Peptides against a protein of PDB entry 2AUS. Designs and how they scored, part 36

Target 1, 323 residues: chain A of PDB entry 2AUS
Amino acid sequence: ADIKREVIVKDDKAETNPKWGFPPDKRPIELHIQYGVINLDKPPGPTSHEVVAWIKRILNLEKAGHGGTLDPKVSGVLPVALERATRVVQALLPAGKEYVALMHLHGDVPEDKIRAVMKEFEGEIIQRPPLRSAVKRRLRTRKVYYIEILEIDGRDVLFRVGVEAGTYIRSLIHHIGLALGVGAHMAELRRTRSGPFKEDETLVTLHDLVDYYHFWKEDGIEEYIRKAIQPMEKAVEHLPKIWIKDSAVAAVAHGANLTVPGIVKLNAGIKKGDLVAIMTLKDELVALGKAMMSTQEMIERSKGIAVDVEKVFMPRDWYPKLW

## One batch from the design tools (peptide; aimed at target 1 K42 G45 H207 V210)

Design b2_p17_4_s2 (made by RFdiffusion4, then SolubleMPNN; from b2_p17_4, 8 letters changed)
Fold by OpenDDE base, seed 2:
Structure b2_p17_4_s2 (fold): chain B 323 residues (1-323), chain A 17 residues (1-17)
Amino acid sequence: as target 1 above (323 residues)
Amino acid sequence: RAEEIRRELEAYIEEAL
């Protein structure tokens, strides 16, 4: 998520009308909720689905969805997309995850050996999905991006781990324990990151949401509930972006594919087949789609389908039809 | 503990609704 993508400008004269659309920071509270994502601190105990059901009850919502299942016993960062933003979770499912894990060793191991062996698990690992996973039990490779040992206390090892989506930390700890020769199990697990969502000032509990909704409905205080909900655009920060002309926005909002003439600026390094976010010049999310061209092809070509539009988020009336 | 956390949170939600 922290990879700064270069921005290539294709049309340096393109301006945007300030009267059109609703920029993320300028949405009325009801509209902000309709296009919102909560950075939820999931408590240990409930399922991710129970927590989504509670958010819907608390905030009086018809629809919500989560950005990747946490096991019942696992706490921490669970992005929950609201109402019209519900389908933005598809951008978060493939995103990298970070965890803090407590590993308990079944025997005594010198600290130098623990550190050496855990470093060997950085990179590609072979995993089999656990029996409890809805995922087909095929062996698959997953990336461990980093392992940071935070503390070693005898047989207890506290560590931070960055992983590819769908890496099983319990299985990683089991394999580390086997490599150490004593065996190990996962004592505790917390998710500290899910793509662009992390432990920061935007992290809120279910209790916070109850209180903040009450302050809005009973006391007329919108500030707390407004801060507790992030704009849906936060959920696509980690994706490559394409920014489009005002004249192209309403067409894409009606489900038309993005053509090359509609592009104002784009991120470097887009490949054919990549999931991309189509943005206005006001950084509003119009749609998610599949890149049909590379960045280089989108620069060099004068015409053609740049993005196959898969999911529209923007209402059809925020920008005028200019065709 | 998981059922206690559920009941406490359900009670807190029901008292605020």
Scores: peptide ipSAE 0.350, ipTM 0.898, DockQ to the pose 0.676
OpenDDE base, seeds 1, 3, 4, 5: peptide ipSAE 0.269, 0.313, 0.282, 0.292; ipTM 0.870, 0.886, 0.874, 0.877

Design b2_p17_4_s3 (made by RFdiffusion4, then SolubleMPNN; from b2_p17_4, 8 letters changed)
Fold by OpenDDE base, seed 2:
Structure b2_p17_4_s3 (fold): chain B 323 residues (1-323), chain A 17 residues (1-17)
Amino acid sequence: as target 1 above (323 residues)
Amino acid sequence: SAAAIRAELEAYIDAKL
């Protein structure tokens, strides 16, 4: 669920100069691509890295990165951040994921028992990462947010599952099969959500990207490629945000930490240590950083470092230096 | 197969780009 975060205003008189920056909706096509994220429908078969290499070839890009690996056999939502936006994928790593999975049972189980046991897997589960994972193979807890059974056809169970980042659906299905007493395996898996990216009108294939790039380069039609690429700000929609004064933007864009006086408005519920997005008053992503204060501390204090700036995205020249 | 998907996509790119 998109947690609607309350917005607390610290400075209700803060204005923004319309001549400064490039709002997400007003970027020239080349700049839009440079700060873009594709909501890619990854085909089954290729690795996530192969798919990123294809996007780089198709769109003639120097760099790109994906917001979380899908196994070769897994299809669906793969956010791919482009060029100057490439590092925004770090915001998508901790984001929740949704999948539709087909589980095949190795024996007959009454539907009532299937439903009862699968409901017991909602909440905290204990998992061990698979052998082929880059993650250390230590036991860890993961949250299953919800399990929605879509269809039961004999031994085949189609279900939707919302999970914490780095939950292994194959391992979940294996444990469900053990709890049912018959065993089970993952027959099919599709990712339907990765944080703010979901199956919607923004989802595009590799073939769509070829077509849309061709229409732009050969026919001069930029509309399709513009719609196929989301602004990098989409990749931070799920993060708590801090909006800053125009006078603070250039300093943060130069890698300075955000101080409390620079804050115009902020989301409620920021804790010390949280990943936060620093935004302009035009909803442009300036930087990602680590909160050094809670929301309450940022309201009550008149000074101090609010955010330790970890990654700048905005160019240094979009806003004037006012220091 | 993954090989067939790659070969089809390669052919599609080479035809349009």
Scores: peptide ipSAE 0.458, ipTM 0.931, DockQ to the pose 0.578
OpenDDE base, seeds 1, 3, 4, 5: peptide ipSAE 0.444, 0.440, 0.447, 0.451; ipTM 0.927, 0.927, 0.927, 0.928

Design b2_p17_4_s4 (made by RFdiffusion4, then SolubleMPNN; from b2_p17_4, 7 letters changed)
Fold by OpenDDE base, seed 2:
Structure b2_p17_4_s4 (fold): chain B 323 residues (1-323), chain A 17 residues (1-17)
Amino acid sequence: as target 1 above (323 residues)
Amino acid sequence: SAEEIKKELEKFIEEKL
């Protein structure tokens, strides 16, 4: 998520009409909710689906979806996309995750050995999905980006871990315990990050959402519920972006593929097959799609399909039809 | 009410622990 992507400008003269669209910071509260994502602090106990059902009940919503399942006993960062933004969770599923885990060792191990062995688990690891997962039980490689030991208290090891999507921390701890020669189990787990969503001032509880919704509906105070809901554009911050001309927006919003002439600027390092976010010049999310060209091909070519549009988010009427 | 919903939510979470 923290990868700064270079922005390459193709059309330095492209302007945007301030009368068209609804920038993320300028949506009326009802529209903000319709295109919102909650950075939820999931409590331990309920499933991620039960928590989404509670959000729908609390906020009187027809649709919502979560950005990657947490186990019932696991707490912390659960992005929940609302209403018209529900499908943006597809951008969050492949995103990296961070956890804080408590590992309990089944024997005494010198601290220096714990630190040395845990450092060896940074990088590529082989995992088998647990029996309870909906994922086929095939061996697969996953990347551990980093392990940071926070505290060692005898047999209890508190650590932060950054991982590729679909890495099983319980399995990682089991393998660390085997490598230490004493065995280990996961005592506690909290998710501290899911792509662009982390533990910050935007993290809210289900209880907070009850209060904030009632402050709006009963007292007319919109401020709290407005701050508790992030614009859907936050859910795509980690993706490579392509910014398009105002004249291309309505076509893409109707489900037309993005062609090269519509591109104003784009991130460096897009490869063919990458998931990309198509943005307006006001940083509004128009659609998600699959890159049909690299960044270099999108720069060099004058024509052709740049992005196969898979999911449209923007309403068809926010920008005029200019074709 | 907000308080009734919170009480239902608390009870639901407690039953899942």
Scores: peptide ipSAE 0.541, ipTM 0.952, DockQ to the pose 0.091
OpenDDE base, seeds 1, 3, 4, 5: peptide ipSAE 0.246, 0.214, 0.221, 0.528; ipTM 0.866, 0.865, 0.861, 0.949

Design b2_p17_5 (made by RFdiffusion4)
Pose (drawn by RFdiffusion4):
Structure b2_p17_5 (pose): chain A 309 residues (1-127, 142-323), chain P 17 residues (1-17)
Amino acid sequence: ADIKREVIVKDDKAETNPKWGFPPDKRPIELHIQYGVINLDKPPGPTSHEVVAWIKRILNLEKAGHGGTLDPKVSGVLPVALERATRVVQALLPAGKEYVALMHLHGDVPEDKIRAVMKEFEGEIIQRKVYYIEILEIDGRDVLFRVGVEAGTYIRSLIHHIGLALGVGAHMAELRRTRSGPFKEDETLVTLHDLVDYYHFWKEDGIEEYIRKAIQPMEKAVEHLPKIWIKDSAVAAVAHGANLTVPGIVKLNAGIKKGDLVAIMTLKDELVALGKAMMSTQEMIERSKGIAVDVEKVFMPRDWYPKLW
Amino acid sequence: AEDEALLEEIDEKVAEA
């Protein structure tokens, strides 16, 4: 997921006018929230659905959604997209996820076999692909390990299968998600308590600084997604519901294939929309016309890059 | 008051876990 993609510039002269839109990190606080995502450290206990409901109550929001469900007892990274950026969690499906898990073996197994068997579970699995498994600690029947997986991978099922392969059987004692696409345990990871307090600092004390840092621009959700940057003049057509045509492309990532989920970005690096690439990168460079992206969801409001009559 | 009650509920859910 976190492979740095090469950027290919097709129109080296394209410029963006600061009058239109906002750099993503410089939105007025209200707009920042309307188009924000929270990198939330989900506590054990509540369902992911319940956590989102609490967040909507705390922030007095109309809409919100999480990216990748965590079960009630699972803690960790739970991206929660807000308001107008609610659907941006779609961008996380192609990006992977990472967990730290504690596996309790129902029988004694030599460490040698445990490491050897765990390694064999990398690659593909049926229940999804397991990118990597790193054993952190093996203390008796307790195995602590880090695992990277494709989205929708059930870790409980993975541990169960490891138990079968070892014949002794296995139980997942606990699970914590450490990464969900670009969201990880860094300075943006916040708790529900921080969120309530920072909201009070803003609505009661008039200080926006803390609630601002607790909420990320929605563009964070597409950090690991192939991108196509378009001219200012092309933003309006897309913001108004048109698919993206090739003439509007300024630069794009290498490696885009037809059918790939892509993010359409302004030259300010704001998220305009998510869509499906109808052409490859090379075709987008060589061709002068045609639909480059079948737009699935528009995020940018029509007001930022307006059509003027 | 409402937030205090919500934070207590959250802490209860964590304690039960």

Design b2_p17_5_s1 (made by RFdiffusion4, then SolubleMPNN; from b2_p17_5, 6 letters changed)
Fold by OpenDDE base, seed 5:
Structure b2_p17_5_s1 (fold): chain B 323 residues (1-323), chain A 17 residues (1-17)
Amino acid sequence: as target 1 above (323 residues)
Amino acid sequence: SELEALLAEWDAKVAAA
């Protein structure tokens, strides 16, 4: 998620009208909430759907969605996208995840052997989804990006793990236990990262949200609730971006595909088929779409469909229709 | 308050886990 992408400028003379749109940092509080994502600290017990339901009740929202299921017993980072931002979760579902896990071994194993075997699980692993998963029970590969052993206390192994989306840590621990020859199970699990959302100053509890909402509604203090809600643009920070001309914004906001002439700047390394974020020159999210060209093709070509627009977020009236 | 009632329901659910 933290890969700094080079920005290639195609039109260095492109200007933006300051009167158009609502930059993420300049949204009125009501509009900020409508286009917000909460970095929620999910407690153990409730389902991710119950968390979303409670947030909707607290904040008086019609719609919300989460950036990837946490099991009831699993705590930690659960991004919850609000109202108009609800569908931004589509950007978060495929994003990498980090967890801290406690693995309990079913026998004694020398520490050096634990460390050696766990390091072998970095890279591609074969997993079978659990029975209760909505995912088809086909064997599939998943990437383990890194394993960091934090502590070994006898049979208890605390470790940090970075994984591809839809990697089952319970299954990973089971396979590690088999490779160690003694067996193992997952004692505890916390998600510490979901794409751009991590354990930081933006992480809030449900109690924090209640307090912050109360301060806003009863005391007129909007600062806390404003800080507790991230702009929806945060949820696409890990995606490759394409920035477009003001004249192209309204067309894309109406669901038109992005054509090459509309591009001002773009990230390097976009491939055909990649999920990309279409941004204004004020870093407002217009839409998500599928790249129909590589970065190089978008630079070299004068015409054609650059992005097949899949989901619009921006209202149609934020920018004038210039076609 | 309505918010306090919502929190009490939440806390009861978390405690039952």
Scores: peptide ipSAE 0.385, ipTM 0.912, DockQ to the pose 0.706
OpenDDE base, seeds 1, 2, 3, 4: peptide ipSAE 0.379, 0.364, 0.329, 0.006; ipTM 0.911, 0.907, 0.889, 0.295

Design b2_p17_5_s2 (made by RFdiffusion4, then SolubleMPNN; from b2_p17_5, 7 letters changed)
Fold by OpenDDE base, seed 5:
Structure b2_p17_5_s2 (fold): chain B 323 residues (1-323), chain A 17 residues (1-17)
Amino acid sequence: as target 1 above (323 residues)
Amino acid sequence: DEMEKLMEEIEEKVRAA
């Protein structure tokens, strides 16, 4: 998620009209909620679906969705996309995750051996999905991006782990325990990151949401609920982006595919088939789509379909039809 | 109150963990 993508400018003369659209920082509170994502601190106990249902009741919402399931006993970062932003979760589901885990060893192992063996689990691992998952129990590869041991206290190993989406930390700990020769189990697990969402000042509890909604509705204080909800654009920060001309925005908002002439600037390293975010010059999310060209092809070509538009977020009336 | 009931539901699920 933290890889800064180079931005290539195709049209350095392109300007944007300040009267069009609603930049993420300029949305009225009702509109901000309609296009919002909560960085929720999920408590241990409830399912991710129960938590989403409660948020809908607290905030009087028709729709919401989460950016990747946490098991009932797992706490921490659960992005919850609201109302018109609900479909942005498709950008978060495949995003990398970070956890802090407590592993309990079933025997005594020297600290040097613990450190050496855990380092061998960085990289590609083979996992079998647990029985309780809706996923077919086929062997699959997953990436472990990093393992950082935080503390070793006898048989208890506290560690940070960055992983590909759908990596099972319980299974990882089981395999580490087998490699150590003593066995192990997952004692505790907290998710500390889900793509662009992390433990920071934007992390809020269910109790915070109750209080902040009350302050807005009863006391007229919108500041707290505004701060508790992130703009939907936060949920696509980790994706490659394509920025488009004002004249192309309304067409894309109507579901038209993005053509090459509409591109102002784009990230380097886009490949055909990548999920990309189509943005205005004011960093508003217009749509998600599938790249039909590489970055290089989008630079070199004068025409053609650059992005197959799959999910439109922007209302059709935020920008004028300029065709 | 519907909100009080919701808070009780949350607390029950969190305490059962």
Scores: peptide ipSAE 0.457, ipTM 0.933, DockQ to the pose 0.808
OpenDDE base, seeds 1, 2, 3, 4: peptide ipSAE 0.446, 0.445, 0.456, 0.453; ipTM 0.932, 0.930, 0.932, 0.932

Design b2_p17_5_s3 (made by RFdiffusion4, then SolubleMPNN; from b2_p17_5, 8 letters changed)
Fold by OpenDDE base, seed 2:
Structure b2_p17_5_s3 (fold): chain B 323 residues (1-323), chain A 17 residues (1-17)
Amino acid sequence: as target 1 above (323 residues)
Amino acid sequence: DELAALMAEWDAKVAAA
């Protein structure tokens, strides 16, 4: 997620009209909520669906969605996209995840052996989804990006793990236990990261949201609720981006595909088939779409469909039709 | 208060974990 993507400029003379759109940092509070994502600290107990239901009732919302299920007993980072931002969760589903896990071993194992075996689980692993998963129970590969052992206390192993989306930590721990020869189970699990959302100053509880909503509605203080809700653009920070001309924004906001002439700048390393975020020059999210060209093709070509637009977020009236 | 009742139900779900 933290890979700084190079930005290639195609049109260095492209300007943006300051009167058009609503930059993420300048939205009125009601509009900020309509295009918001909460970095929620999910406690153990409630389901991810219950979290979404409670947020909807607290904030008087018609719709919301979460950026990837946490099991009832799992705590930590649960991004919840609000109202008009609800569909931005599709950008978070494929995003990498980080967890802190407590593994309990069913026998005594020398620390050096624990460290050596856990290091072998970095890279490609074979998993089968659990029975309770809506995902088809086929064997699949998943990436473990890193394992960092934080503490070893006898049979208890506290570790940080970065994983590809849809890696099951319970299954990983089970396989580590088998490789150690003693067996193991997952005692505790906390998600510390979901793509661009992590444990930081933006992480809020449901109680925090209640308090902050009351400060806004009863006391007229919007500062806390404004800070507790991230702009939807946060949910696409990890995606490759394409920035477009003001003249292209209204067409894309109406569901037209992005053509090459509309591109001002773009990230390096876009491949055909990648999920990309289409942005204004004010860093407003217009749409998500599928890249139909590589970065190189988007630079070299003068025409053609660059992005197949799949999900529009921006209202049709924020930018004028200039066609 | 409906919100107080919601939060009491939430706290009960957390405590039962």
Scores: peptide ipSAE 0.525, ipTM 0.942, DockQ to the pose 0.775
OpenDDE base, seeds 1, 3, 4, 5: peptide ipSAE 0.515, 0.467, 0.222, 0.455; ipTM 0.941, 0.930, 0.852, 0.928

Design b2_p17_5_s4 (made by RFdiffusion4, then SolubleMPNN; from b2_p17_5, 6 letters changed)
Fold by OpenDDE base, seed 4:
Structure b2_p17_5_s4 (fold): chain B 323 residues (1-323), chain A 17 residues (1-17)
Amino acid sequence: as target 1 above (323 residues)
Amino acid sequence: SELAALLEEIDALVAAA
């Protein structure tokens, strides 16, 4: 997620009207909530759906959705997209995840052997989905990006692991235990990252949300609830971006595909078929779509469909129709 | 308050885990 993508400028003279749109930092509190994502610290116990239902009750919302299920017993980072931002979870579902896991070994193993074997699990692994998964129980490959051993205390191994979306840490620990020859199980699991959302100052509890909502509604203090809710644009930070002219914004907001002349700047390394975020020059999310061209094709071509627009977020009236 | 009752519901479900 933290890969800084190069930005290629196509039109260095393109300006934006400061009177149009609502930049993420300038939204009134009600509008900020309507386009918000909470970086929730999910407690152990409840399902991710129960937690989303509670957030809707706490904040008096009609709609919300989460950026990827955590099992009931799993705590930590659960992005919850609110109201008009609810569909931004589409960007988060395929995003990489990080966990801190406690693995309990069923026998004594020398620390050097633990470290050596766990390092061999960095890379591509074969997993079978658990019985409780709605996913067809076919063997599938997943990437383990990194394993960082934090602590080894006898049979207890605390480690950080970065993984591809839908990697089962319980299955990883089981396979590590088999490779060690003694067996192992997952004692504890916390998710520390979901794409751009991590354990930082933006992480909030359900209790925090209750208190912050109360401070806003009863005391008129919006500062806490404003900080507790991230702009929906946060949920697309890990995607390649295309920034468009003010004159193209209203058309895309109406569901028109992005054409090459509308592009001001774009990230390097976009491939045909990639999920991309269409942004204004004020870093407002207009839409998500599928790239129909590579970055190179978008630079070299003067015309054609650059992005097939799949999900519009921006209201149709934030920018004027200039056609 | 409805919010206090909701917190109690949350705490009860967290404690039952």
Scores: peptide ipSAE 0.128, ipTM 0.818, DockQ to the pose 0.802
OpenDDE base, seeds 1, 2, 3, 5: peptide ipSAE 0.121, 0.040, 0.099, 0.111; ipTM 0.815, 0.687, 0.798, 0.809

Design b2_p17_6 (made by RFdiffusion4)
Pose (drawn by RFdiffusion4):
Structure b2_p17_6 (pose): chain A 309 residues (1-127, 142-323), chain P 17 residues (1-17)
Amino acid sequence: ADIKREVIVKDDKAETNPKWGFPPDKRPIELHIQYGVINLDKPPGPTSHEVVAWIKRILNLEKAGHGGTLDPKVSGVLPVALERATRVVQALLPAGKEYVALMHLHGDVPEDKIRAVMKEFEGEIIQRKVYYIEILEIDGRDVLFRVGVEAGTYIRSLIHHIGLALGVGAHMAELRRTRSGPFKEDETLVTLHDLVDYYHFWKEDGIEEYIRKAIQPMEKAVEHLPKIWIKDSAVAAVAHGANLTVPGIVKLNAGIKKGDLVAIMTLKDELVALGKAMMSTQEMIERSKGIAVDVEKVFMPRDWYPKLW
Amino acid sequence: ARTEELEELKELIDEKT
């Protein structure tokens, strides 16, 4: 997921006017929240659905959604997109996820076999692909390991299968998600308590600094997604519901294939929309016309890059 | 009332944790 993509510039002269839109990290606090995402450290206990409900109550929001469900006892990274950026969590499906898990073996197994068997579970699995498994600690029947997986991979099922392969059987004692696409345990990971307190600092004490840092621009959700940057003049047509045509492309990532989920960005690096690529990168460069992206969801409001009559 | 509701929600969060 976190492979740095090469950027190919087709129109080296394209410029963006600062009058329109906002750099993503410079939105007025209200707009920042309308188009924000929270990198939340989900506590064990509540369901992911319940956590989102609490967040809507805390931030007094109308809409919110999480990216990738965590079970009630699972803690860790739970991206929660807010308001107008609620559906941006769609951008996380192609990105991978990482967990730290504690596996309790129901029988004694030599460490040698445990490491050898765990390694064989990398690659493909049926229940999804397992990118990597790294054993952190093996203490008796307890195995602590880090695993990177494709979205929708049930870790409980993976541990169960490892138990079968070892014949002794296995139980997942605990699980914590450490990565969900671009969201990881860094300075943006916040708790529900921080969120309530920072909201109070803003609405009661008038200080927006803390609630601002606790909420990321929605563009964070597409950091690991192939991108197509378009001219200012092309943003309005897309923001108004039109698919993206090739003439509007300024630069794009290499490796885009027809059918890939892509993010359409302004030259300020704001998220305009998510869509499916109808052409490859090379076709987008060589061709002068045609629909480049079948837009599935528009995020940018019509007001930022307006059509003037 | 609003502060009370948020304090109650924080307490609920602790209970569920």

Design b2_p17_6_s1 (made by RFdiffusion4, then SolubleMPNN; from b2_p17_6, 8 letters changed)
Fold by OpenDDE base, seed 5:
Structure b2_p17_6_s1 (fold): chain B 323 residues (1-323), chain A 17 residues (1-17)
Amino acid sequence: as target 1 above (323 residues)
Amino acid sequence: SMREELEALKAEIDAAT
């Protein structure tokens, strides 16, 4: 999420009509909810699926989905996409994660050795998925982006870890314990980040959601529920983006593939096969799709399919048909 | 009432946490 992507402008004269669309900051509350994502503080105890079911009951929703499972005992950042935004979780599933973990060592180890060995686990690690995962139990590589030791108290090691999606912290701790020669287990785990969602002022509890929904429906106070729900565009901040002409928006919203002439600006470093977000000039999410060209090809070519549109989010009527 | 339903839902959440 923290990778600043360069923006390459292809059409510097492209303007947008302020009367078209609904920018993320200008949605009526009902529309904001329909295109929302909650940065939920998942409590320990319930499954991520139970938590999503409760959110649907609290907010009277037909559909919701989460941005990556947390185990029952694991607390913290669980992005929950609502209603028409439900499928934006596709962008969050592959996103990097951060955790704070408490590792309990099964023997005494000098602090210097703990620090040295844990530093060796930064980079590529080999993991086997746990038995309870829906994933085939094949050995796979995962990236550990960083390990930051926060505190060492005897046999208890509190650390922050940034990891590739689907890295198992329990397995990491087990391997650290083996490398230390004493063994270890995961005592506690909290997810502090899921892609663009982190522990910040947008993090809300289930109780907060109940209270905020009550304030809106009974007292007419929409401020709290509005702040508790992020626009779906937040869920794609970590993706490479392509911004399109107003004249291309309605076609893409109808499920047409994005062609090269529709591109106004784009991020650098898009590769063929990448998941990309197609945006309006007002930073509204139109669709997710698969890049059919690199950034360089999208700049150099005058025609062709730039993005194979996989999932439309924007309603068909927000922008006029200009074809 | 909606309030009673929401309070019952809080109690359900608390029992599972």
Scores: peptide ipSAE 0.495, ipTM 0.935, DockQ to the pose 0.886
OpenDDE base, seeds 1, 2, 3, 4: peptide ipSAE 0.489, 0.488, 0.494, 0.493; ipTM 0.934, 0.934, 0.935, 0.935

